# Peptides against a protein of PDB entry 3QIS, part 350

Target 1, 334 residues: chain A of PDB entry 3QIS
Amino acid sequence: PSLELSRREFVFENVKFRQLQKEKFQISNNGQVPCHFSFIPKLNDSQYCKPWLRAEPFEGYLEPNETVDISLDVYVSKDSVTILNSGEDKIEDILVLHLDRGKDYFLTISGNYLPSCFGTSLEALCRMKRPIREVPVTKLIDLEEDSFLEKEKSLLQMVPLDEGASERPLQVPKEIWLLVDHLFKYACHQEDLFQTPGMQEELQQIIDCLDTSIPETIPGSNHSVAEALLIFLEALPEPVICYELYQRCLDSAYDPRICRQVISQLPRCHRNVFRYLMAFLRELLKFSEYNSVNANMIATLFTSLLLRPPPNLMARQTPSDRQRAIQFLLGFLL

## One batch from the design tools (peptide; made by RFdiffusion4, then SolubleMPNN)

Design b2_p30_4_s3 (from b2_p30_4, 14 letters changed)
Fold by OpenDDE base, seed 4:
Structure b2_p30_4_s3 (fold): chain B 334 residues (1-334), chain A 30 residues (1-30)
Amino acid sequence: as target 1 above (334 residues)
Amino acid sequence: LVEEIREEMEKLRKEYAEERKKEEELEELL
């Protein structure tokens, strides 16, 4: 069996977080026998492609003189955004299209990724006084390394970071402030806030706005701005409540004094973000007669974002653990 | 905390807007 491929090289320019790109090509069976094709893993790989890439269809049968269209879909989710922001991974891959009893055909995937504030650590973002797209890639790497070291120092020493000759970090990421300050100003009376989905096009505009500017106003509806905040919190490489404190939050969930002590042990940026979000959410709850938002809804929604189980415990989270996590957050909303 | 963050961030936004304006004015001169 033999295949003819219409294209073998694919370039995905300006790949962005949550923006789907598609490239298509055709495969044709120019043989006299039916053939089965499949994308197969390379030597030492477990998957036929990187997590941000997909082929559709990834396998199939072709009759003699049959042609099929294959879509190559590039989509950077929360699961790939962090490693692409850091430059640990890149928009490069090789796909192996295997023909049963035939040849292997190699497809080259290339392109560039545009960094996002989504999927960047709170520590790194607190050091970014400019939009992330204006920060040189070399400086992004340095900011991530410094952020890791400072987080560890903050957790281990309980010592105030010696504010050496480096520029003082922001109290919270500017992106969180932009989102929350907008919601505070314009969305407190918005009916069904955090319950109504935003528009996908508006979400992309909000992401692009936060990555490229420090605007006076965020574009889009209040629902889209609210959903962008949820997406931002979900995309964080580490939740606002650090994984190291997860169990202590559950253990303290019914003691509001201990809960406050646990939060006081967070790294400065995480602690400030937590307190800032809680202040906003308490303010939003004052307008419950207008926005239909209640403490139980907010606690349930934000607990999954702010107080995530460590990856090693995620599969073992009990209904009791979830209820304790919600109760922990309720103690800051009431 | 909220007001302290607001003051810091409004200052940052203003400084950024002033820098951008200078960059634009420089680009128009070239």
Scores: peptide ipSAE 0.559, ipTM 0.913, DockQ to the pose 0.923
Fold by OpenDDE base, seed 1:
Structure b2_p30_4_s3 (fold): chain B 334 residues (1-334), chain A 30 residues (1-30)
Amino acid sequence: as target 1 above (334 residues)
Amino acid sequence: LVEEIREEMEKLRKEYAEERKKEEELEELL
């Protein structure tokens, strides 16, 4: 069996978080026998492609002289954004299109990724006084490494090192302030806030705006700005409540004094973001008659984002653990 | 906290806007 491929090289320029790009090519059975094709893993890989890439269809049959269109879809989700922001991964891959009882056909995937504040650590963002697209990639790597070391020092209660002339970190990421201050100013009376989905185009504009500028106003509807805040919190590599404190939050969920003590042990940036978000959400709840937002809805929604189970516990989360996590947040909303 | 954050961030936004304006004025001169 043999195939003819219309294209073998694919370039995905300016790949962005949550922006789908598609490239298409055609495969044709130029042989005299039916053939089965499939994308197969390389020798050391478990998957036929990187997590941000997909072929559709990834397998199929072709009769003699039959032709099929294959879509190569590039999509950076929350699962790939952090490793692309750090430059640990890149928009480069090789796909192996295997023909049963035939030969392999190699497809080259290349391109560039544009860094996002989405999927970047709170610690790194607190050190970014400029939009992330203005920060050199080399400096992003250094900021992430330094941020990890400061998180560990903060958790270990190590004495703060000397007040060297390093610029003081922001109290919270500017991106969080931009989103929350916008919602505070314009969305407190918004009916169905956090219940109505945003528009995908507006979400992309908001992401691009936060990555490239420090705007006076965020573009899009209040619903899109609200959803962008949820997406931001979901995409954090470390949740606002660090994984190390997850179990202690559950154990303290019915003691408001212990809950406050647990939050006081967060790294400074995480603690400030948590307190800032809770202050905003308490303000939003004062307008419940206008925005239809209640404490149970908000606690349920934000619990999954702020108080995520560690990856090793995700598969074991009980309904009781979820209820304790919700109760923990309720103690800061009421 | 909320007011301290607002004051810090409004200052940062102003400083950034003043820098961007100087960069744009420089780019228009090249």
Scores: peptide ipSAE 0.557, ipTM 0.914, DockQ to the pose 0.903
Fold by OpenDDE base, seed 5:
Structure b2_p30_4_s3 (fold): chain B 334 residues (1-334), chain A 30 residues (1-30)
Amino acid sequence: as target 1 above (334 residues)
Amino acid sequence: LVEEIREEMEKLRKEYAEERKKEEELEELL
């Protein structure tokens, strides 16, 4: 069997978080026999492509003189955004298109990623006084390294932040403030807030706005701004409640005093974000007659975002653990 | 906390807008 490929090199320029890009090519069976094609893993890879890439179809049959269109889809989800923001991964891959009893055809994937405040750590964002797209990539790496060191220092309760030489970090990320302050100003009376989905186009505009500016107002509907906050919290490399405190939150869920002590042990930025979000959500709950929002709905929604199980425990989360996690948040909403 | 954050962030937003305006004024002169 033999194939002809219309293209073997693909460039995905300006790849962004949650923005689907597609490149298409054709494969043609110029042979006299039917062929089966499939994308196969390279040596030592478990998957035929990186998590942000997909081929559709990834396998199929071609009759003699048949042609099929293959779509290469690039989509940066919450699962790939952090490693792309740091430059640990890049928009580069090699696909192996295998023919059964035939040859391998190599496809080169390349491009560039545009960093996002989505998928960036709270600690790094607290040090970013400018939009992330204005921050040099080298400085983003330094801010992430510094963020890790400050998290460790904060957990160890050791050294007061030496007030002297480095710019004082923000109390919370400006992106969190922009989203929450907008919702506080404009969305407290919004019917079905956090229950109605946003518009995908508006979500992309909000993401681009937060990545490129410090606006006076966030574009889009209150539903889109609310969903953007959920997406932001979901995309955090570490949840607002650090993984190290997850089990202690569950264990303390029915003791409001211990719950507050656990939160006091969060890194400063995480603790401030948590308190700021809880203050907003308590304010939102005062308008329950207008927005149809209740404490159980909010606690259930935000629990999965703020109090994520560590990756090693995700497969072991029980209904009891979920209920404890909800009860933990309820103690800050009521 | 909420008001302290608002004051800090409103100041930051203002400082940023003033900086961007100076950059734009400089680009218009080039």
Scores: peptide ipSAE 0.561, ipTM 0.914, DockQ to the pose 0.914
Fold by OpenDDE base, seed 3:
Structure b2_p30_4_s3 (fold): chain B 334 residues (1-334), chain A 30 residues (1-30)
Amino acid sequence: as target 1 above (334 residues)
Amino acid sequence: LVEEIREEMEKLRKEYAEERKKEEELEELL
């Protein structure tokens, strides 16, 4: 069996968070026998491609002289955004198109990723006074390393090193402020806020706006701005309530005094973001007659974003643990 | 806290807009 491929090299320029890119090619059976094709893992890989890449179809049969279109889809989700922002991963891969009883065909994937404030740590973003697209990639790496070290020192209650020479970090990321201040000003009376989905095109415009500017106003509907806040919180590599405090939040869920003490132990940026979000959500709840938002809905929605179980415990989260997590957050909304 | 954050961020936004204007003025001269 043999195939002809219309293309073997694919370049995905300016790949962005949540922006789907597609490249297509054709495969043709120039043989006299039916062919089965499949994308197969390389010798050391568990998967045929990186998590941000997909082939469709990834397998199939071709009769003699049959041709099929294959789509190569590049999509950076929350699961790939952090490693692409740090430069740990890149828009580069090699796909192996295998024929049953035939040859292997190699496809080269290349391109560039544009960094996003989505999937960047709260600590790093508090150090970014400019849009992330204006920050040199070398400086992003340094900011992530310094942010990790500051987080660990804060959690360990280690004395901060000399405050003297480094620019003071922001109280919260400017991106969170932009989203929340917009919602506070314009969305308190928005019917079905956080219940109606945003528009995908508007979400992309909001992401691009936050990555490239410090605007006076965020573009798009209040629903799109609200969903962008949820996406931002979901994409954080470390949730607003750090994984190290997860169990303590559950254990304290019925004691409001202990809950406040647990929050006081968060890194400064995480603590400020948490308090800022809770202040916004309490304000939003005062307008429940207009926006149809209630404390149980908000607590349920934001608990999954703010108080995520550590990755090693996700599969073991009981309904009781979820209810404790919701109860913990309710103590800050009521 | 909310007002302190607003004041800090409004200052930052103003400083950024002033910097961007200088960068644009410089790019127009090149």
Scores: peptide ipSAE 0.560, ipTM 0.914, DockQ to the pose 0.788

Design b2_p30_4_s4 (from b2_p30_4, 15 letters changed)
Fold by OpenDDE base, seed 1:
Structure b2_p30_4_s4 (fold): chain B 334 residues (1-334), chain A 30 residues (1-30)
Amino acid sequence: as target 1 above (334 residues)
Amino acid sequence: LVEEIREEMERLQREHKEEEERREEEEEEE
């Protein structure tokens, strides 16, 4: 069996977080026998492609002289955004299109990723006084390293912030402030806030706006701005409540004094973000008659974002653990 | 906290706008 491929090289320029890109090619059975094709893992790989790439269809049968279109879909989710922002991964892959009892056909995937404030750590963003697209990649790496060291120092309670570091970090990421301040100003009376989904086009505009500028106003509907905040919180590599404190939050869920003590142990940026979000959400709840937002809905929604189980516990989260997590957050909303 | 954050961020936003306006002026002069 043999295949003819219309294209073997694919370039995905300016790949962005949550922006689907598609490149298509055709495969044709130029043989005299039916053939089965499949994308196969390379040697030592578990998957035929990187997590941000997909082929559709990834396998199939072709009759003699049959042609099929294959879509190569590039999509950077929350699961790939952090490693692409750091440059640990890149928009590069090699796909192996295997023909059963035939040859292997290699496809080259290349391109560039545009860094996003989405999927960047709170610590790095607090040091980032410019839009992420204005920050040199080398400086992004330094900011991540510095962020890690500051997280460790903050957890250890050992070193006063040496006042001699030329630039004090922001109290919260500017991106969180922009989102929350917009919602505070314009969305407190918005009916069904956090219940109505945003528009995908508006979400992309909001992401691009936060990645490229410090706008006076965020574009899009209040629903899109609200969803962008949820996406931001979901995409954080470390949740607003650090994984190390997860169990302590659950254990303290019915003691508001202990809950406040647990939050006080967060790294400064995480603690400030948490307090800032809770202040906003409490303000939003004052307008419940207008926005149809209640404490149980908000606690349920934001608990999954702010108080994520560590990856090792995620598969074991009980309904009781979820209820404790919700109860923990309720103690800051009421 | 909320007001301190606002004051800091509104300053940062002004500083950024003034820097962008200066870059645009420099690019128009070249």
Scores: peptide ipSAE 0.473, ipTM 0.876, DockQ to the pose 0.910
Fold by OpenDDE base, seed 5:
Structure b2_p30_4_s4 (fold): chain B 334 residues (1-334), chain A 30 residues (1-30)
Amino acid sequence: as target 1 above (334 residues)
Amino acid sequence: LVEEIREEMERLQREHKEEEERREEEEEEE
């Protein structure tokens, strides 16, 4: 069996978080026999492609002289955004299109990723006084390294020896402030806030706005700005409540004094973000008659974002653990 | 905390805007 491919090289320029890009090509059976095609893993790979790439269809049959269109879909989700922001991964892959009882066909995927404040650590963002797109990639790496070192120092209660002339970190990321301050100003009376989904186009505009500017106003509806905050919190590499404190939050869930002590042990940026979000959500709850937002809904929604189980415990989260996590957050809303 | 954050961020926003305006003026003079 043999295939003809219309294209073998694909370039995905300016790949962004949550922006789907598609490139299409045709495969044709120019042989005399039916053939089965499939994308197969390379040697030592578990998957036929990187997590941000998909082929559709990824397998199929072709009769003689049949042609099929294959879509190569590039989509950076929360699962790939952090590794792309750090430059640990890149928009580069090789796909192996295997023909049963035939040869392999190699497809080259290339492109560039544009960094996002989404999926960047709270520590790095607190050091980032400019939009992330204005920050040189080399400096982003340094900011992540410095962020890791300060997180470790904060957890170890080590006073930084050299308060060198490194600019004082922000109390919270500017991106969180922009989102929350907008919602505080304009969305407290918004009916069904956090219940109505945003528009996908507006979400992309908000992401691009936060990545490229420090705007006076965030574009889009209050629903889109609210959803952008949820997406931001979901995309954090480390949740607002660090994984190391997860179990202690569950264990303290019914003691409000212990809960406050657990939060006081968060790294400075995480602690400030948590307190800032709780202040906003308590303010939002004062307008429950207007916005239809209640403490149980907010606690249920934000618990999954702020208090994520560590990856090793994710598969073992019980309904009791979820209820304790909700109860922990309720102690800050009420 | 909320007011301290606001004051810091509103300052940062102004400083950034003044830097952009200055850059645009420099690009128009060249």
Scores: peptide ipSAE 0.476, ipTM 0.875, DockQ to the pose 0.917
Fold by OpenDDE base, seed 4:
Structure b2_p30_4_s4 (fold): chain B 334 residues (1-334), chain A 30 residues (1-30)
Amino acid sequence: as target 1 above (334 residues)
Amino acid sequence: LVEEIREEMERLQREHKEEEERREEEEEEE
């Protein structure tokens, strides 16, 4: 059996977070026998492609002289965004199209990724006084390393943040401020806020806006801006409440004094973001008669974003743990 | 805290805008 491929080299230019790109090619059975094709893992890989790539179809049968279109889909989700932002991974892969009882055909995938504030750490973003697209990649790496070291020092209470450094970090990421300040100004009376989904096109415009500018106004509806805030919080490599404090939050959930003490132990940026979000959400709850937003809905929604279980405990989360996590957050909303 | 954050961020927006305006002026003079 043999295949003819219309193309073997694919370039995905300007790959962005949550923006689907598609490249198509044809495979043709130029043989005289039916054949089965499949994408197979390389010798040391568990998967046939990287997490941000997929082939559709990834397997199939071809009769003699039959042709099939294969779509190569590039999509950077929350699961790949952090690794691509850091440059630890790149838009490069090799696909192996295997023909049963035949040859392997290699496809080369290349391209470039455009960094996003989505999937970047709160610590790194607090050091970024410019849009992430204006920050040189070399400086992004340095900011991430410095941010990790400062977080570790803050958690260990070893070194006070040097208040004298010319490069003081922001109290919160500018991107969080832009989103929350917009919602505070324009969305407090918005009916069904955080309940109505945003528009996908508006979400992409908001992401691009936050990655490229420091605007006076965010584009899109209040629903799209609200959903962009949820996406931002979901895409954080570490949740607003650091994984190290997760269990202590659950254990303290019914003691408001201990809850406040646990939050006081967060790194400065995480603590400020938490307090800022809680202040906004409490303000939003004052308008509950207009926006139909209640404390239980908000606590249920934001608990999954702000107080995520550590990856090692995610499979073990009990209904009791979820209820404690909600109760912990309710103590800051009421 | 909310007001302190607002004052910091509004300053950052002004500084960024003034830097963009200066770059545009320098590019128009060349």
Scores: peptide ipSAE 0.474, ipTM 0.872, DockQ to the pose 0.816
Fold by OpenDDE base, seed 3:
Structure b2_p30_4_s4 (fold): chain B 334 residues (1-334), chain A 30 residues (1-30)
Amino acid sequence: as target 1 above (334 residues)
Amino acid sequence: LVEEIREEMERLQREHKEEEERREEEEEEE
């Protein structure tokens, strides 16, 4: 069997978080026999492509002189955004299109990724006084390394923040402030806030706005701004409550005094973000008659975002652990 | 805390806007 491919090189320019890009090509069976095609893993790979890439269809059957369109879809989710922001991964891959009893055909994928404040650590964002797109990529790497070291020092209680001549980090990321301050000003009376989904186009505009500017006002509906906050919290490489404190939060869930002590042990940026979010959510709950938001709904929603089980424990989370996690957060909302 | 954050961020917004305005003025002079 033999295939003809209309294209073998694909370039995905300006790839952004949550923005789907598609490139299409055709494969044709120029043989006299039917053939089965499939994308196969390279030697030492578990998957035929990187997590941000998909082929559709990834396998199929072609009769003689049949042609099929294949879509190559590039989509950066929360699962790939952090490694692309750091430059640990890149928009580069090689696909192997295998023909049963035939040849392998190699496809080259290339392109560039545009960094996002989504999927960037709270520590790094507290050091960014400019939009992330204005920060040189070399400086982003340095800020992530410095942020990791400052997190470790804070957890180990080793070094007081020297009041030294280095630029003081922000109390919270500007992106979180922009989202929360907007919601506080304009969304407290919004019916079904955090229950109604945002618009995908507005979400993309909000992400692009936060990546490129420090706006006076966030574009889009209150529902889109609310969902953008949820997406931001979900995309964090480390949740607002650090993984190291997860078990202690569960163990303290029924003692409000111990809960406050656990939160006091968070790194400064994480602690400030947590307190700021809790202040906002308590304010939002005062308007429950207008926004239909209740403490149990908010606690359930935000617990999954703020108090994530460590990756090694995800498969072992019991219903009891989930209820303790919700109870922990309820102690800050009531 | 909320007021302290707001005051810090409103200052940052002003400082950023004043920096953008200065860059636009420098680009118009070239």
Scores: peptide ipSAE 0.479, ipTM 0.874, DockQ to the pose 0.925

